# Designs tried in a protein design run: peptides against a protein of PDB entry 5EFW. Part 10

Target 1, 141 residues: chain A of PDB entry 5EFW
Amino acid sequence: TTLERIEKNFVITDPRLPDNPIIFASDSFLQLTEYSREEILGRNARFLQGPETDRATVRKIRDAIDNQTEVTVQLINYTKSGKKFWNLFHLQPMRDQKGDVQYFIGVQLDGTEHVRDAAEREGVMLIKKTAENIDEAAKEL

## One batch from the design tools (peptide; aimed at target 1 L17 L41)

Design b1_p12_6_s2 (made by RFdiffusion4, then SolubleMPNN; from b1_p12_6, 6 letters changed)
Fold by OpenDDE base, seed 5:
Structure b1_p12_6_s2 (fold): chain B 141 residues (1-141), chain A 12 residues (1-12)
Amino acid sequence: as target 1 above (141 residues)
Amino acid sequence: SLEEAVEKFTKA
């Protein structure tokens, strides 16, 4: 699909379904997380979290979902095999023409280390831009 | 449903 051709790590979730499950994942995301599409569709993205994932940061994500707002955070995530990575994560709602939230777009920028300063700013710009591109593409479907 | 939601983006 057009969305699948976007070589970025991202998912689309549906907050209107129980537990806001992933309903779409890019090929890059699957590669990053080491999960198959079958393994993740229908699941809440929290399976990426683990022991060292900061719970306060997770709460920020939850708050954004509840408030239907965007958020950008950096947190520890885990692959299927248990590998840790720093995830510069951006989440934003996808709204319909009426302004109602239909989906959430989650974009992940992976790294072996915590990103700071200029690199972080650049990463934030990248994932935000990516999210906007996904939003535009998804709305055309 | 989940199936319908998934199909929306899978077939696009």
Scores: peptide ipSAE 0.571, ipTM 0.930, DockQ to the pose 0.835
OpenDDE base, seeds 1, 2, 3, 4: peptide ipSAE 0.569, 0.604, 0.565, 0.566; ipTM 0.928, 0.935, 0.928, 0.927; seed 2 fails the geometry check

Design b1_p12_6_s3 (made by RFdiffusion4, then SolubleMPNN; from b1_p12_6, 4 letters changed)
Fold by OpenDDE base, seed 3:
Structure b1_p12_6_s3 (fold): chain B 141 residues (1-141), chain A 12 residues (1-12)
Amino acid sequence: as target 1 above (141 residues)
Amino acid sequence: SLEEEIKKFTEA
């Protein structure tokens, strides 16, 4: 499809399946994380976490999923080769016309560095807008 | 639908 070719880092997960696995990943996300599509589809995104990933931040993500809310955080993630990168990450539910959660959209900022202040605010705005665009694009399929 | 497209994509 054209969805995976959108030049943004994102995944779609299915909370209705056990352990909320990734069911879709953009080409850019694969490039960022150094994984093949076959390696990540069907898996929970926690494989990106590692020794320096802040557990409290991870808990915020988990809470958002459990509560079916959106969240924006910045955390250390690891590529397949073990490289650390700062992930400005936005997650939000994709709801059907009845308001029920069908999927989650996860968007990662293009950069791999820790961002602060104005740069962080701009990044947050960007990934939130991206998530909305993905939501609209996905619903058109 | 998205679900149908995802299934096709993941099964391919």
Scores: peptide ipSAE 0.153, ipTM 0.755, DockQ to the pose 0.200
OpenDDE base, seeds 1, 2, 4, 5: peptide ipSAE 0.102, 0.078, 0.137, 0.147; ipTM 0.724, 0.705, 0.744, 0.740; seeds 2, 5 fail the geometry check

Design b1_p12_6_s4 (made by RFdiffusion4, then SolubleMPNN; from b1_p12_6, 8 letters changed)
Fold by OpenDDE base, seed 5:
Structure b1_p12_6_s4 (fold): chain B 141 residues (1-141), chain A 12 residues (1-12)
Amino acid sequence: as target 1 above (141 residues)
Amino acid sequence: SLQEEVDKFTNA
């Protein structure tokens, strides 16, 4: 679809389904994580975690989902082959006309190292803007 | 582990 071809790393999840599974993944996300679309759809995104993934950071993500709020964190994720990457991750709810959460949008900015200072601020602005663009594009879902 | 699989990095 047009949405899948957006040249950004992102997924859309459905919190109304058991375990908040991924219902949409961009081509770029598949390339980054080395998984096929079939391997990802219907699963919770936790499969990207590994030994060095900070559990406290993961809890921040979980809390944001439970509270239906947005969150921005940076954590270690793993590709299918086991390669580590730093994921500057932004998650926000997509709400319907009544204000109820319909989906979650997750945007990933990958890197070989933890970003800080100006680089981090720039990345945060980018992924937040991307999330807003995805929200608008996903109106057709 | 199962617990790690439950924890969310992109999704919680």
Scores: peptide ipSAE 0.086, ipTM 0.697, DockQ to the pose 0.043; fails the geometry check
OpenDDE base, seeds 1, 2, 3, 4: peptide ipSAE 0.081, 0.064, 0.076, 0.060; ipTM 0.709, 0.687, 0.693, 0.678; seeds 1, 2, 3, 4 fail the geometry check

Design b1_p12_7 (made by RFdiffusion4)
Pose (drawn by RFdiffusion4):
Structure b1_p12_7 (pose): chain A 141 residues (1-141), chain P 12 residues (1-12)
Amino acid sequence: as target 1 above (141 residues)
Amino acid sequence: STALKEAIERFY
């Protein structure tokens, strides 16, 4: 299917279920994070966080979800085995024609450090176009 | 639990 042909890291969550769980995770996201589908479907994506994760950054994500809007940030995430990576993360809601939120889309791009300038602009462009591709691929669900 | 399973199945 088209959703499965999207070669990027991403997860889709359902805010209408308690605690906004993951209902779909990309093949690339699972192998990057070393988790399986059985392990993480039904879980909130906060399991990616840990000791060196910036709390104010996590706060900006919480607030954006509460307000039902988009947010782009960078933060430290961990794999299943505990390896550290920087995550250039973009979040956006999928809405129906009336504007009601159906799902959240999250797109991840791994790095070894915080990026800025042109490197950040390119990464943001890639992850925002992917989110639009995901929204278009899942509009009937 | 059923609702979560149905939601997952719509995407897979």

Design b1_p12_7_s1 (made by RFdiffusion4, then SolubleMPNN; from b1_p12_7, 5 letters changed)
Fold by OpenDDE base, seed 2:
Structure b1_p12_7_s1 (fold): chain B 141 residues (1-141), chain A 12 residues (1-12)
Amino acid sequence: as target 1 above (141 residues)
Amino acid sequence: SKALEEAIKKFT
């Protein structure tokens, strides 16, 4: 599918189901996080969080979901093996023709460092553009 | 659940 051709780290979640589970995960996301597709589908993405994940940042993500808005943050995430990485994360709702939220798109840019300044701006532009591409592709399915 | 399976199937 067009969605499967997007070579980026991303997931699609369904907020209309209990606990907003992941219903699609890109191959790159699986590689990044070291999980299989079967281990990911049907789960809330909170399994990426760990001891050093900033709880205030997590609350920003939760608030965005509750308010049906987009958000961009950087937070520590963990792979299945326990490896820490900085995640420049963008989340936005996918809306239908009536404007109702159907899904959420989550895009991850992984890195060894917290990005700042020009690097952060570049990363933000990239993941936001990616999210728009995903939105367009997903709506055609 | 059935609803979850249907949601997953939509994007596969």
Scores: peptide ipSAE 0.675, ipTM 0.961, DockQ to the pose 0.848
OpenDDE base, seeds 1, 3, 4, 5: peptide ipSAE 0.103, 0.108, 0.668, 0.663; ipTM 0.750, 0.775, 0.959, 0.959

Design b1_p12_7_s2 (made by RFdiffusion4, then SolubleMPNN; from b1_p12_7, 5 letters changed)
Fold by OpenDDE base, seed 2:
Structure b1_p12_7_s2 (fold): chain B 141 residues (1-141), chain A 12 residues (1-12)
Amino acid sequence: as target 1 above (141 residues)
Amino acid sequence: SAALEEAIAKFT
């Protein structure tokens, strides 16, 4: 599918189901996080969090979901093996023709460092553009 | 659940 051709780290979640589970994960996301598709489908994405994940940043993500808004943050995430990485993360709602939220799109840009300034701006532009591409592709399914 | 499986199926 067009969605499967997007070679970026992303997931789609369903806020209409209990605990907003992941209902799609890209191959790149699985490779990044070291999980199989079977291990993550149906789960809330919070399994990526760990001891050094900033709780205030996590709250920003939760607030965005609750308020049905987009958010862009950087946070520490963990792979299945326990490896830490900085995640420049963008989340936005996918809305239907009536404007109702159907899904959320989460895009991850992994790195070894917390990025700032021009690098951050560039990364943000990239993941936001990616999210728009995912939105378009997903709506065609 | 059936609802979850149906949701997953939409993107496969």
Scores: peptide ipSAE 0.667, ipTM 0.957, DockQ to the pose 0.841
OpenDDE base, seeds 1, 3, 4, 5: peptide ipSAE 0.658, 0.661, 0.662, 0.662; ipTM 0.956, 0.957, 0.957, 0.957

Design b1_p12_7_s3 (made by RFdiffusion4, then SolubleMPNN; from b1_p12_7, 7 letters changed)
Fold by OpenDDE base, seed 2:
Structure b1_p12_7_s3 (fold): chain B 141 residues (1-141), chain A 12 residues (1-12)
Amino acid sequence: as target 1 above (141 residues)
Amino acid sequence: SKELEERISLFT
């Protein structure tokens, strides 16, 4: 599918189901996080969090979901093996023709460092564009 | 759940 051809780190979640589980994960996301698809589908994405994940940043994500808005943050995430990485993360709702939220799109840009200034702006533009591509592709299914 | 599987199937 067009969705499967997007070679970026992303997931789609379903806020209409209990605990907003992941219902789609890209191959790149699985490679990044070191999980299998079977291990990921049906789970809330919080398994990426760990000891050094900033709780205030996590709250920003939760607030965005509750308010059905988009958000862009940087936070420490962990792979299955426990490796830390900086995640420039963008979340946005996927709405139907009536404007109702159907899903959330989460896009991850991984790195070894917290990005700032021009690098951050570039990353934000990239993940936001990616999210729009995912939104378009998903709506065609 | 059945509902979860149905939603997953929409994207695969």
Scores: peptide ipSAE 0.580, ipTM 0.946, DockQ to the pose 0.845
OpenDDE base, seeds 1, 3, 4, 5: peptide ipSAE 0.578, 0.579, 0.572, 0.569; ipTM 0.946, 0.946, 0.944, 0.944

Design b1_p12_7_s4 (made by RFdiffusion4, then SolubleMPNN; from b1_p12_7, 6 letters changed)
Fold by OpenDDE base, seed 5:
Structure b1_p12_7_s4 (fold): chain B 141 residues (1-141), chain A 12 residues (1-12)
Amino acid sequence: as target 1 above (141 residues)
Amino acid sequence: MEKLKETIEKFT
């Protein structure tokens, strides 16, 4: 498909399957995280978490999934090789025409640095817009 | 949505 070739870091997950596994990942996401597609498909995205990942921030993500709402957070994640990076992360539900949640879209900001102030606000706007674009592109398949 | 699932299943 052309969906995986979108030059943004994103995944699609299926909350209707046990443990909300990743069912789709962009090539950019694979590059960022240093995983192959085969290594991550069918797994919950928690494998990106590690010792310095803020558990309170992780709970915000979990609550958003359970409440079927969107969330934007910044947290420490880890690549396959164990490299730490700051993940400015946006999650939102993908809904069908009836308004029922079918999938979640997770978008990660390009780059690995902690962003603040204006740069964080710009990053948030970008990843939110990216999620909307992915929602539209995925629905057109 | 159904087409997305079919596409993902074919791709994976």
Scores: peptide ipSAE 0.117, ipTM 0.770, DockQ to the pose 0.172
OpenDDE base, seeds 1, 2, 3, 4: peptide ipSAE 0.070, 0.066, 0.061, 0.095; ipTM 0.742, 0.730, 0.726, 0.760; seeds 1, 2, 3 fail the geometry check

Design b1_p12_8 (made by RFdiffusion4)
Pose (drawn by RFdiffusion4):
Structure b1_p12_8 (pose): chain A 141 residues (1-141), chain P 12 residues (1-12)
Amino acid sequence: as target 1 above (141 residues)
Amino acid sequence: NSRFEETKARLE
C-alpha cells in the first residue's frame, strides 16, 4: 500500500484512545529504534525519552498536542538498547473536512548532534513533505 | 491499510 511505500521514519497515533497510543509505525522507524511492532503498538511514543532528554522541549510537544497544532523541535532520544541519537522531530494532526482531529503524525530524522542553519532547513523540508505524504496516504482511515 | 486498521480495531 501507499502508506507502506513511504520510506521514512514515522509513527501515527490515535488521540481518541486513552493516552494517545501508536497505531502504526514505519518499517524504518522500528529498525532505527530497535523495537518490534508487538512491542510498541498501543504505547505512547514517550518511551523514546530518557535522562539526557530536555524537559522543556518535551513540554513544548505536550502543549502542541493539547492545542492540537503542529510543532518542530530537536531532542535526545534513545534506542531499545540505550544508544543516544538526536531527533529532528515534526508533529502534525490529521483532520477531517470539518477540522476534527483524527490522528497525530510524527516524523523522525536521526542525527549525531543538534543541527542549525542550512542543515536544519533541509531536514525540516524533508520531514514536513513526508508528513504531507502520510496525510494524503491515510486520508480515508 | 490492513496494518493500520487491524491495530486500530484491536486497541478499540

Design b1_p12_8_s1 (made by RFdiffusion4, then SolubleMPNN; from b1_p12_8, 8 letters changed)
Fold by OpenDDE base, seed 5:
Structure b1_p12_8_s1 (fold): chain B 141 residues (1-141), chain A 12 residues (1-12)
Amino acid sequence: as target 1 above (141 residues)
Amino acid sequence: NEELLENLKKLE
């Protein structure tokens, strides 16, 4: 299917639990970050941050979570082995029928470079569409 | 969460 062929680096987090932990991580995400599922589940995704991660960008993510809004940014993340990668990251809330936030969807597009211009626009479209597809799949509850 | 997980399995 179309859904099966798109980028699938993503996590689901639960803002109703302390520190908004990851409750689901795709296999692709595990491969990207070099962590096992056991190492990730129940943790806040901040373990991907490191020395060169821009703190202002991190604050934008935090603000989006606090305000229950979506955000798209690029930031440096680190694999378990310490490899840096540019993460084109999109986060959006998953809401129930009442409009209340139940989860957050985080989608990651990794790259060796900070993407700009057409490449950035294409990546943004991809990760946003991926997030919407995940939202729809999850709402089949 | 359990049902969510099941729905998302196909995306792994």
Scores: peptide ipSAE 0.092, ipTM 0.723, DockQ to the pose 0.105
OpenDDE base, seeds 1, 2, 3, 4: peptide ipSAE 0.080, 0.086, 0.069, 0.109; ipTM 0.729, 0.724, 0.721, 0.728; seeds 1, 2, 4 fail the geometry check

Design b1_p12_8_s2 (made by RFdiffusion4, then SolubleMPNN; from b1_p12_8, 8 letters changed)
Fold by OpenDDE base, seed 5:
Structure b1_p12_8_s2 (fold): chain B 141 residues (1-141), chain A 12 residues (1-12)
Amino acid sequence: as target 1 above (141 residues)
Amino acid sequence: NKELLENLKKLE
Protein backbone atom coordinates (compact mmCIF):
# COMPACT_ATOMS: atom_id res chain seq x y z
CA THR B 1 0.00 0.00 0.00
CA THR B 2 0.98 3.65 -0.21
CA LEU B 3 1.23 3.74 3.57
CA GLU B 4 3.61 0.80 3.61
CA ARG B 5 5.95 2.47 1.14
CA ILE B 6 6.58 5.75 2.96
CA GLU B 7 9.38 6.46 5.39
CA LYS B 8 8.99 4.27 8.43
CA ASN B 9 11.38 5.55 11.08
CA PHE B 10 8.99 6.29 13.89
CA VAL B 11 8.07 5.75 17.50
CA ILE B 12 4.92 6.12 19.53
CA THR B 13 5.25 7.44 23.06
CA ASP B 14 2.83 7.57 25.95
CA PRO B 15 2.81 10.90 27.77
CA ARG B 16 0.37 9.52 30.31
CA LEU B 17 3.11 7.26 31.65
CA PRO B 18 6.07 8.51 33.68
CA ASP B 19 8.72 10.18 31.50
CA ASN B 20 6.79 9.70 28.24
CA PRO B 21 8.30 6.34 27.30
CA ILE B 22 8.43 4.73 23.89
CA ILE B 23 5.66 2.16 23.64
CA PHE B 24 6.14 1.31 19.97
CA ALA B 25 9.14 1.46 17.65
CA SER B 26 9.21 0.57 13.98
CA ASP B 27 11.71 -1.94 12.66
CA SER B 28 13.29 0.80 10.61
CA PHE B 29 13.84 2.85 13.72
CA LEU B 30 15.56 -0.08 15.39
CA GLN B 31 17.80 -0.55 12.38
CA LEU B 32 18.63 3.14 12.24
CA THR B 33 19.53 3.44 15.89
CA GLU B 34 21.12 -0.02 16.24
CA TYR B 35 19.11 -0.85 19.35
CA SER B 36 16.96 -3.88 19.96
CA ARG B 37 13.31 -3.49 20.76
CA GLU B 38 13.97 -4.70 24.29
CA GLU B 39 16.51 -1.93 24.77
CA ILE B 40 14.06 0.76 23.67
CA LEU B 41 10.56 -0.04 24.86
CA GLY B 42 9.68 1.63 28.12
CA ARG B 43 12.42 4.25 27.81
CA ASN B 44 12.37 7.93 27.03
CA ALA B 45 13.92 8.62 23.62
CA ARG B 46 16.64 10.82 25.14
CA PHE B 47 19.09 7.92 24.96
CA LEU B 48 19.66 9.01 21.36
CA GLN B 49 21.19 12.28 22.54
CA GLY B 50 24.88 12.85 23.06
CA PRO B 51 27.64 15.42 23.45
CA GLU B 52 26.92 17.34 20.27
CA THR B 53 23.14 17.30 20.58
CA ASP B 54 22.00 20.90 20.82
CA ARG B 55 20.35 21.45 24.18
CA ALA B 56 18.22 24.33 22.94
CA THR B 57 16.74 22.04 20.31
CA VAL B 58 16.05 19.41 22.94
CA ARG B 59 14.25 22.05 24.97
CA LYS B 60 12.03 22.80 21.98
CA ILE B 61 11.02 19.16 21.89
CA ARG B 62 10.35 19.13 25.61
CA ASP B 63 8.29 22.29 25.37
CA ALA B 64 6.20 20.84 22.57
CA ILE B 65 5.43 17.78 24.66
CA ASP B 66 4.59 19.87 27.71
CA ASN B 67 2.38 22.16 25.64
CA GLN B 68 0.89 19.26 23.67
CA THR B 69 1.86 20.76 20.33
CA GLU B 70 3.77 19.61 17.29
CA VAL B 71 7.36 20.54 16.50
CA THR B 72 9.86 19.95 13.72
CA VAL B 73 13.60 20.25 14.35
CA GLN B 74 16.96 18.90 13.26
CA LEU B 75 19.29 17.53 15.90
CA ILE B 76 22.31 15.30 16.21
CA ASN B 77 21.49 11.85 17.48
CA TYR B 78 23.72 8.86 18.15
CA THR B 79 23.37 5.20 17.32
CA LYS B 80 24.18 2.54 19.88
CA SER B 81 27.66 2.27 18.40
CA GLY B 82 28.17 6.00 18.77
CA LYS B 83 27.71 7.05 15.17
CA LYS B 84 26.34 10.56 14.78
CA PHE B 85 23.51 11.31 12.41
CA TRP B 86 21.42 14.36 11.70
CA ASN B 87 17.85 13.64 12.65
CA LEU B 88 15.17 15.65 10.92
CA PHE B 89 12.56 15.02 13.56
CA HIS B 90 8.84 15.69 13.67
CA LEU B 91 6.70 15.18 16.73
CA GLN B 92 2.96 15.61 17.03
CA PRO B 93 0.25 14.59 19.47
CA MET B 94 -2.25 11.88 18.70
CA ARG B 95 -5.60 12.99 20.05
CA ASP B 96 -8.78 11.08 20.73
CA GLN B 97 -12.24 12.08 19.59
CA LYS B 98 -12.56 14.32 22.62
CA GLY B 99 -9.40 16.19 21.66
CA ASP B 100 -7.33 14.80 24.51
CA VAL B 101 -3.75 13.74 23.88
CA GLN B 102 -3.29 10.01 24.06
CA TYR B 103 0.11 9.52 22.46
CA PHE B 104 2.88 11.29 20.64
CA ILE B 105 4.09 10.29 17.21
CA GLY B 106 7.78 10.84 16.53
CA VAL B 107 9.09 10.51 12.99
CA GLN B 108 12.79 10.53 12.10
CA LEU B 109 14.49 11.19 8.80
CA ASP B 110 18.17 10.42 9.11
CA GLY B 111 21.01 11.97 7.17
CA THR B 112 24.73 12.48 7.20
CA GLU B 113 24.37 16.23 6.91
CA HIS B 114 22.23 19.00 8.24
CA VAL B 115 19.78 19.45 5.40
CA ARG B 116 18.88 22.90 4.14
CA ASP B 117 16.72 24.67 1.61
CA ALA B 118 14.81 22.44 -0.80
CA ALA B 119 16.08 19.23 0.76
CA GLU B 120 14.92 20.37 4.17
CA ARG B 121 11.51 21.40 2.89
CA GLU B 122 11.09 18.08 1.16
CA GLY B 123 12.13 16.18 4.25
CA VAL B 124 9.78 18.17 6.45
CA MET B 125 6.87 17.49 4.14
CA LEU B 126 7.72 13.80 4.14
CA ILE B 127 7.97 13.33 7.88
CA LYS B 128 4.85 15.39 8.52
CA LYS B 129 2.90 13.33 6.03
CA THR B 130 4.27 10.17 7.59
CA ALA B 131 3.08 11.30 10.99
CA GLU B 132 -0.38 12.02 9.62
CA ASN B 133 -0.51 8.59 8.01
CA ILE B 134 0.46 6.96 11.29
CA ASP B 135 -2.19 8.98 13.08
CA GLU B 136 -4.79 7.87 10.57
CA ALA B 137 -3.73 4.24 10.82
CA ALA B 138 -4.07 4.34 14.59
CA LYS B 139 -7.28 6.38 14.73
CA GLU B 140 -9.36 3.37 15.67
CA LEU B 141 -7.74 3.31 19.07
CA ASN A 1 -1.77 -0.07 23.20
CA LYS A 2 -2.64 -3.49 21.90
CA GLU A 3 -5.00 -2.07 19.33
CA LEU A 4 -2.46 0.56 18.36
CA LEU A 5 0.14 -2.14 17.79
CA GLU A 6 -2.20 -4.11 15.57
CA ASN A 7 -3.12 -1.05 13.56
CA LEU A 8 0.55 -0.22 13.02
CA LYS A 9 1.77 -3.73 12.14
CA LYS A 10 1.93 -2.90 8.46
CA LEU A 11 4.31 -0.05 9.24
CA GLU A 12 6.92 -2.23 10.94
Scores: peptide ipSAE 0.085, ipTM 0.718, DockQ to the pose 0.131
OpenDDE base, seeds 1, 2, 3, 4: peptide ipSAE 0.041, 0.084, 0.080, 0.109; ipTM 0.678, 0.740, 0.716, 0.726; seed 4 fails the geometry check

Design b1_p12_8_s3 (made by RFdiffusion4, then SolubleMPNN; from b1_p12_8, 9 letters changed)
Fold by OpenDDE base, seed 5:
Structure b1_p12_8_s3 (fold): chain B 141 residues (1-141), chain A 12 residues (1-12)
Amino acid sequence: as target 1 above (141 residues)
Amino acid sequence: NKELLENLEKLK
């Protein structure tokens, strides 16, 4: 399907559980981050952060979760082996028919460098569209 | 939650 052919680094988190843990991680996400599924499920995604992760950017993510809004940022993340990568990250709430937040969708586009200009715009469009596709797929419940 | 997981399996 079209959905199966797009970028698929993503997680689903449950803000209704303590510390908004990851409840689903794509295979691509596992490959990117070098963690097993067992190491990730049930944990907050902050384990990807490290010394060079900008704390102000992390606060933007936290604020978006607290305010139940979407956000798009770039931040340094770390693989299990300690390799740094620039994560173009988009997060948005998944709402039910009543408009209540049930989950968050987090989409990651990894890169060697901080992307700018046209590359950034393209990446943002991609990860936002990916999040929307995941939202639609998930709502086929 | 369980049903969500099932629907998302195809996206792995």
Scores: peptide ipSAE 0.090, ipTM 0.723, DockQ to the pose 0.109
OpenDDE base, seeds 1, 2, 3, 4: peptide ipSAE 0.048, 0.053, 0.060, 0.021; ipTM 0.696, 0.705, 0.709, 0.614

Design b1_p12_8_s4 (made by RFdiffusion4, then SolubleMPNN; from b1_p12_8, 9 letters changed)
Fold by OpenDDE base, seed 3:
Structure b1_p12_8_s4 (fold): chain B 141 residues (1-141), chain A 12 residues (1-12)
Amino acid sequence: as target 1 above (141 residues)
Amino acid sequence: NEELLENLEKLK
């Protein structure tokens, strides 16, 4: 689909289903994480976490979901083959016309190192803008 | 969920 071919790493999840599963993933996300679409659809995105993933950061993500708010963090994620990458991650709710949360949009910017200062600011701006673009695109379907 | 999935399928 057009949405799948957006050249950004992102997923859409459904918090109205048990365990907030991934219901959509971009081609780029699949390439980044080394999973097939069949392997990840219907699953919670926590399969990307591993030994060096900071649990406090994960809790921030969980809290954002529970509180239906957006959050931006950096955390260690793992590909299917076990390769570590720094994930500059942005999560935000997708709301309907009444303002009720229907989905979450997760955007990933991968890197070999933790980014800071100007590089972090640029990355944050990028993934936030990407999330907004996805929100608009998805609502227009 | 179903609504979004249906919309996505229309793009195929």
Scores: peptide ipSAE 0.057, ipTM 0.712, DockQ to the pose 0.123
OpenDDE base, seeds 1, 2, 4, 5: peptide ipSAE 0.057, 0.066, 0.021, 0.047; ipTM 0.720, 0.709, 0.595, 0.702; seed 2 fails the geometry check

## One batch from the design tools (peptide; aimed at target 1 F24 R95)

Design b1_p13_1 (made by RFdiffusion4)
Pose (drawn by RFdiffusion4):
Structure b1_p13_1 (pose): chain A 141 residues (1-141), chain P 13 residues (1-13)
Amino acid sequence: as target 1 above (141 residues)
Amino acid sequence: TPEEAAARFRALQ
């Protein structure tokens, strides 16, 4: 299917279920994070967080979800085995024709450090185009 | 329902 043919790291969540769980995770996301589908489907994506994760950054994501809008941030995430990586993360809701939120899309791009300038502009362009591709691929669900 | 929608996503894989 088209959703499966998207070669990027991403997860999709359902805010209509308690605690906004993951309902779909990309093949690339699972192998990057070392988790399986059985392990993480039904879980909130906060399991990616840990000791060196910036709390105010996590706060900006919580607020954006509460307001049902988009956000782009960078933060420290951990794999299942505990390896650290920087995550250039973009979040956006999928809405129906009346504007009601159906799902959230999250797209991840791994790095070894915080990026800025041209490197950040390129990474943001890649993850925002991917989110639009995901929205188009999942519009009937 | 939300549960049925989640099932449709998971069925794609």

Design b1_p13_1_s1 (made by RFdiffusion4, then SolubleMPNN; from b1_p13_1, 8 letters changed)
Fold by OpenDDE base, seed 4:
Structure b1_p13_1_s1 (fold): chain B 141 residues (1-141), chain A 13 residues (1-13)
Amino acid sequence: as target 1 above (141 residues)
Amino acid sequence: SAEERAAKLQSLA
């Protein structure tokens, strides 16, 4: 499918299910996080968080989900092996034709570096564009 | 339909 051909780090979650579990993960996301698809499907994405993950940033993500809005943040995440990486993360709702939220799209910037200034702005533009591509690809299924 | 898309999306897992 077109969705499966998007070679970026992303997940799709289902807020209509308990605890907003991941229902789709790209191959790149699995490679980045070092998890198998079986290990993460049906789980909330919070397993990526760890000791140095800023809780205030996590709250921003949670608030965006609760308010059904988009958010872009940068936070420390951890791979399965415990390796830290900076995750420039964009989250946005996927709405149906009636405007109701069906899913959330989460996109993680390619790479593990902390980005600032122009690099951050570029990364934000990229992951937002990626999210739109995912939205379109998912809606055409 | 939205429900059909949801089913298709989840089937990709």
Scores: peptide ipSAE 0.275, ipTM 0.851, DockQ to the pose 0.448
OpenDDE base, seeds 1, 2, 3, 5: peptide ipSAE 0.130, 0.125, 0.124, 0.134; ipTM 0.789, 0.777, 0.784, 0.788; seeds 2, 5 fail the geometry check

Design b1_p13_1_s2 (made by RFdiffusion4, then SolubleMPNN; from b1_p13_1, 9 letters changed)
Fold by OpenDDE base, seed 5:
Structure b1_p13_1_s2 (fold): chain B 141 residues (1-141), chain A 13 residues (1-13)
Amino acid sequence: as target 1 above (141 residues)
Amino acid sequence: SAEERAEKLQSLA
């Protein structure tokens, strides 16, 4: 499966560039967040954060980036119009054949509501699987 | 290469 055929909410970022900017965003992600591609490419994804975004959760994401590890969290994000949504978010590094981190893959669950219990577990499994698919598709390029 | 992949990714967007 090619990368552009993955119909999920996701971005790919480049930690080797200043401030780990978004270098790829899926169409679904743009629709979810109400931003155009031109508005977000080259920017750090923090523009999705707002007043009710939990700072401790954001720190977990930042720590994962710094430590080059994966993380799964749920946090409040905001669309361009200011609408709040719950983002079940998974982030993982994309490594090359030498094991070095090339990119980060960020996947956002479909939907805007806070999920719990079985629904959360299912969502986590889905976004993790999606991240693996993205990793594979991106490496085919 | 990684650079070529980055360019390809950006071309898809």
Scores: peptide ipSAE 0.385, ipTM 0.891, DockQ to the pose 0.562
OpenDDE base, seeds 1, 2, 3, 4: peptide ipSAE 0.077, 0.301, 0.087, 0.322; ipTM 0.749, 0.860, 0.739, 0.871; seed 1 fails the geometry check

Design b1_p13_1_s3 (made by RFdiffusion4, then SolubleMPNN; from b1_p13_1, 7 letters changed)
Fold by OpenDDE base, seed 1:
Structure b1_p13_1_s3 (fold): chain B 141 residues (1-141), chain A 13 residues (1-13)
Amino acid sequence: as target 1 above (141 residues)
Amino acid sequence: SAEERAAKLQALA
């Protein structure tokens, strides 16, 4: 499908289910995080968090979910093997024709360092564009 | 429909 052809790190979650579980994960996301699809489907994405993950940043994500808004943050995440990476993360709701939220789209840009300035702006543009592509592809199903 | 799309998404995973 068109959705499956998007070669970026992303997940789709279902906020209408308890704890907003992941219902779709791209192959690249699995490669990045070192998890199998079976290990993550049906789970909340918080398993990527760890000791050095900024709790205030996590709260921003939670608030965006609760308020059904988009958010872009940068936070430390962990792979299955425990490797830390900086995640430039964009989250946005996927709405139906009525405007009601159906899903959330989460896009991850991984890096070894916290990105700033022009690099950050470039990354933000990339992940936002990716999210829009995912939104379009998912709605074509 | 929205429900149909949901089913398709879940089938892809």
Scores: peptide ipSAE 0.376, ipTM 0.892, DockQ to the pose 0.479
OpenDDE base, seeds 2, 3, 4, 5: peptide ipSAE 0.308, 0.085, 0.327, 0.069; ipTM 0.868, 0.748, 0.877, 0.723; seed 5 fails the geometry check

Design b1_p13_1_s4 (made by RFdiffusion4, then SolubleMPNN; from b1_p13_1, 9 letters changed)
Fold by OpenDDE base, seed 3:
Structure b1_p13_1_s4 (fold): chain B 141 residues (1-141), chain A 13 residues (1-13)
Amino acid sequence: as target 1 above (141 residues)
Amino acid sequence: SAEERARKLQELA
């Protein structure tokens, strides 16, 4: 599909279903994480977490979902093969015309390196803009 | 279901 072929790392999750499962993933996300689409659809994205994933950061993500707010964090994630990567991650709700949360959009920065200072600020701007673009594209479906 | 929603999104995208 056109949405799947957007050259950015992202997923769409469904908080209206038990455990907020992934219902959509871009080709780039699959490449990044080394999973097939079949392996991740219907699952909560927590399978990307591992031993060095900061639990306090994970709690920030969980709180954002529970409170239906956006959040931007940087955390260690793991590929299917067990490779660690730094994930500059932005999550935001996708709301319908009534203002109710319909989905969540999760965007992962291109690359696997930890970013700081100006590079981090630039990355944050990029993934936030990406999330907005995905929001617009998905609402046209 | 999750699968049904995913299918609908994939078909429309």
Scores: peptide ipSAE 0.153, ipTM 0.785, DockQ to the pose 0.439
OpenDDE base, seeds 1, 2, 4, 5: peptide ipSAE 0.142, 0.150, 0.162, 0.167; ipTM 0.765, 0.774, 0.778, 0.784; seeds 2, 4, 5 fail the geometry check

Design b1_p13_2 (made by RFdiffusion4)
Pose (drawn by RFdiffusion4):
Formats: C-alpha cells, sequence, structure tokens
Structure b1_p13_2 (pose): chain A 141 residues (1-141), chain P 13 residues (1-13)
C-alpha cells in the first residue's frame, strides 16, 4: 500500500483513544529504534525519552498536542538498547473536511547532534513533505 | 494501518 511505500521514519497516533497511543509505526522507525510492532503498538510515543531529554522541549510538544497544532523541535531520544540520538521531530494533526482531529502524524530524522542553519532547513523540508505524503496516503482512514 | 488500528483497539480493551 501507499502508506507502506513511504520510506521514512514515522508513527501515527489516535488521540481519541486514552493516552494517544501509536496505531501505526513505519518499518524504518522500528528498525531505527530497535523496537518491534508487538512491543510498541498501543503505547504513547514518550517511551523514546530518557535522562538527557530536555524537559521544556517535551513541554512544547505537550502544549502543541493540547492545542491541536503543528510543532517542529529537536530533542534527545533513546533506542531500545539505550543508544542516544538527536531527533529532528515534526508533528501535525490529520483532520477531516470539518477540521476535527482524526490522528497525529510524527516524523523523525536521526542525527548525532543539534543541527542549525542550512542543515536544519533541509531536514525540516524533508520531514514536512513526508508528513504531507502521509496525510495524503491515510486520508480515508 | 486499518488492521493495526483494530489490533490496538483490541489490545487496549
Amino acid sequence: as target 1 above (141 residues)
Amino acid sequence: MEEQKEYVEEKLA
């Protein structure tokens, strides 16, 4: 299917279920994070966080979800085995024609450090185009 | 995705 042909890291969550769980995770995201589908479907994506994760950054994500809007940030995430990586992360809601939120889309891009300038602009362009591709691929669900 | 969504609903039920 088209959703499975999207070669990027991403997860999709359902805010209508308690605690906004993951209902779909890309093949690339699972192998990057070393988790399986059985392990993480039904879980909130906060399991990616840990000791060196910036709390104010996590706060900006919580607020954006509460307000039902987009957000782009960078933060430290961990794999299942505990390896550290920087995550250039973009979040956006999928809405129906009436504007009601159906799901949240999250797209991840791994790095070894915080990026800025042209490197950040390129990464943001990649993850925002991917989110639009995901929204178009899942509009009937 | 649809199958996975159903699986998640069953799992959290």

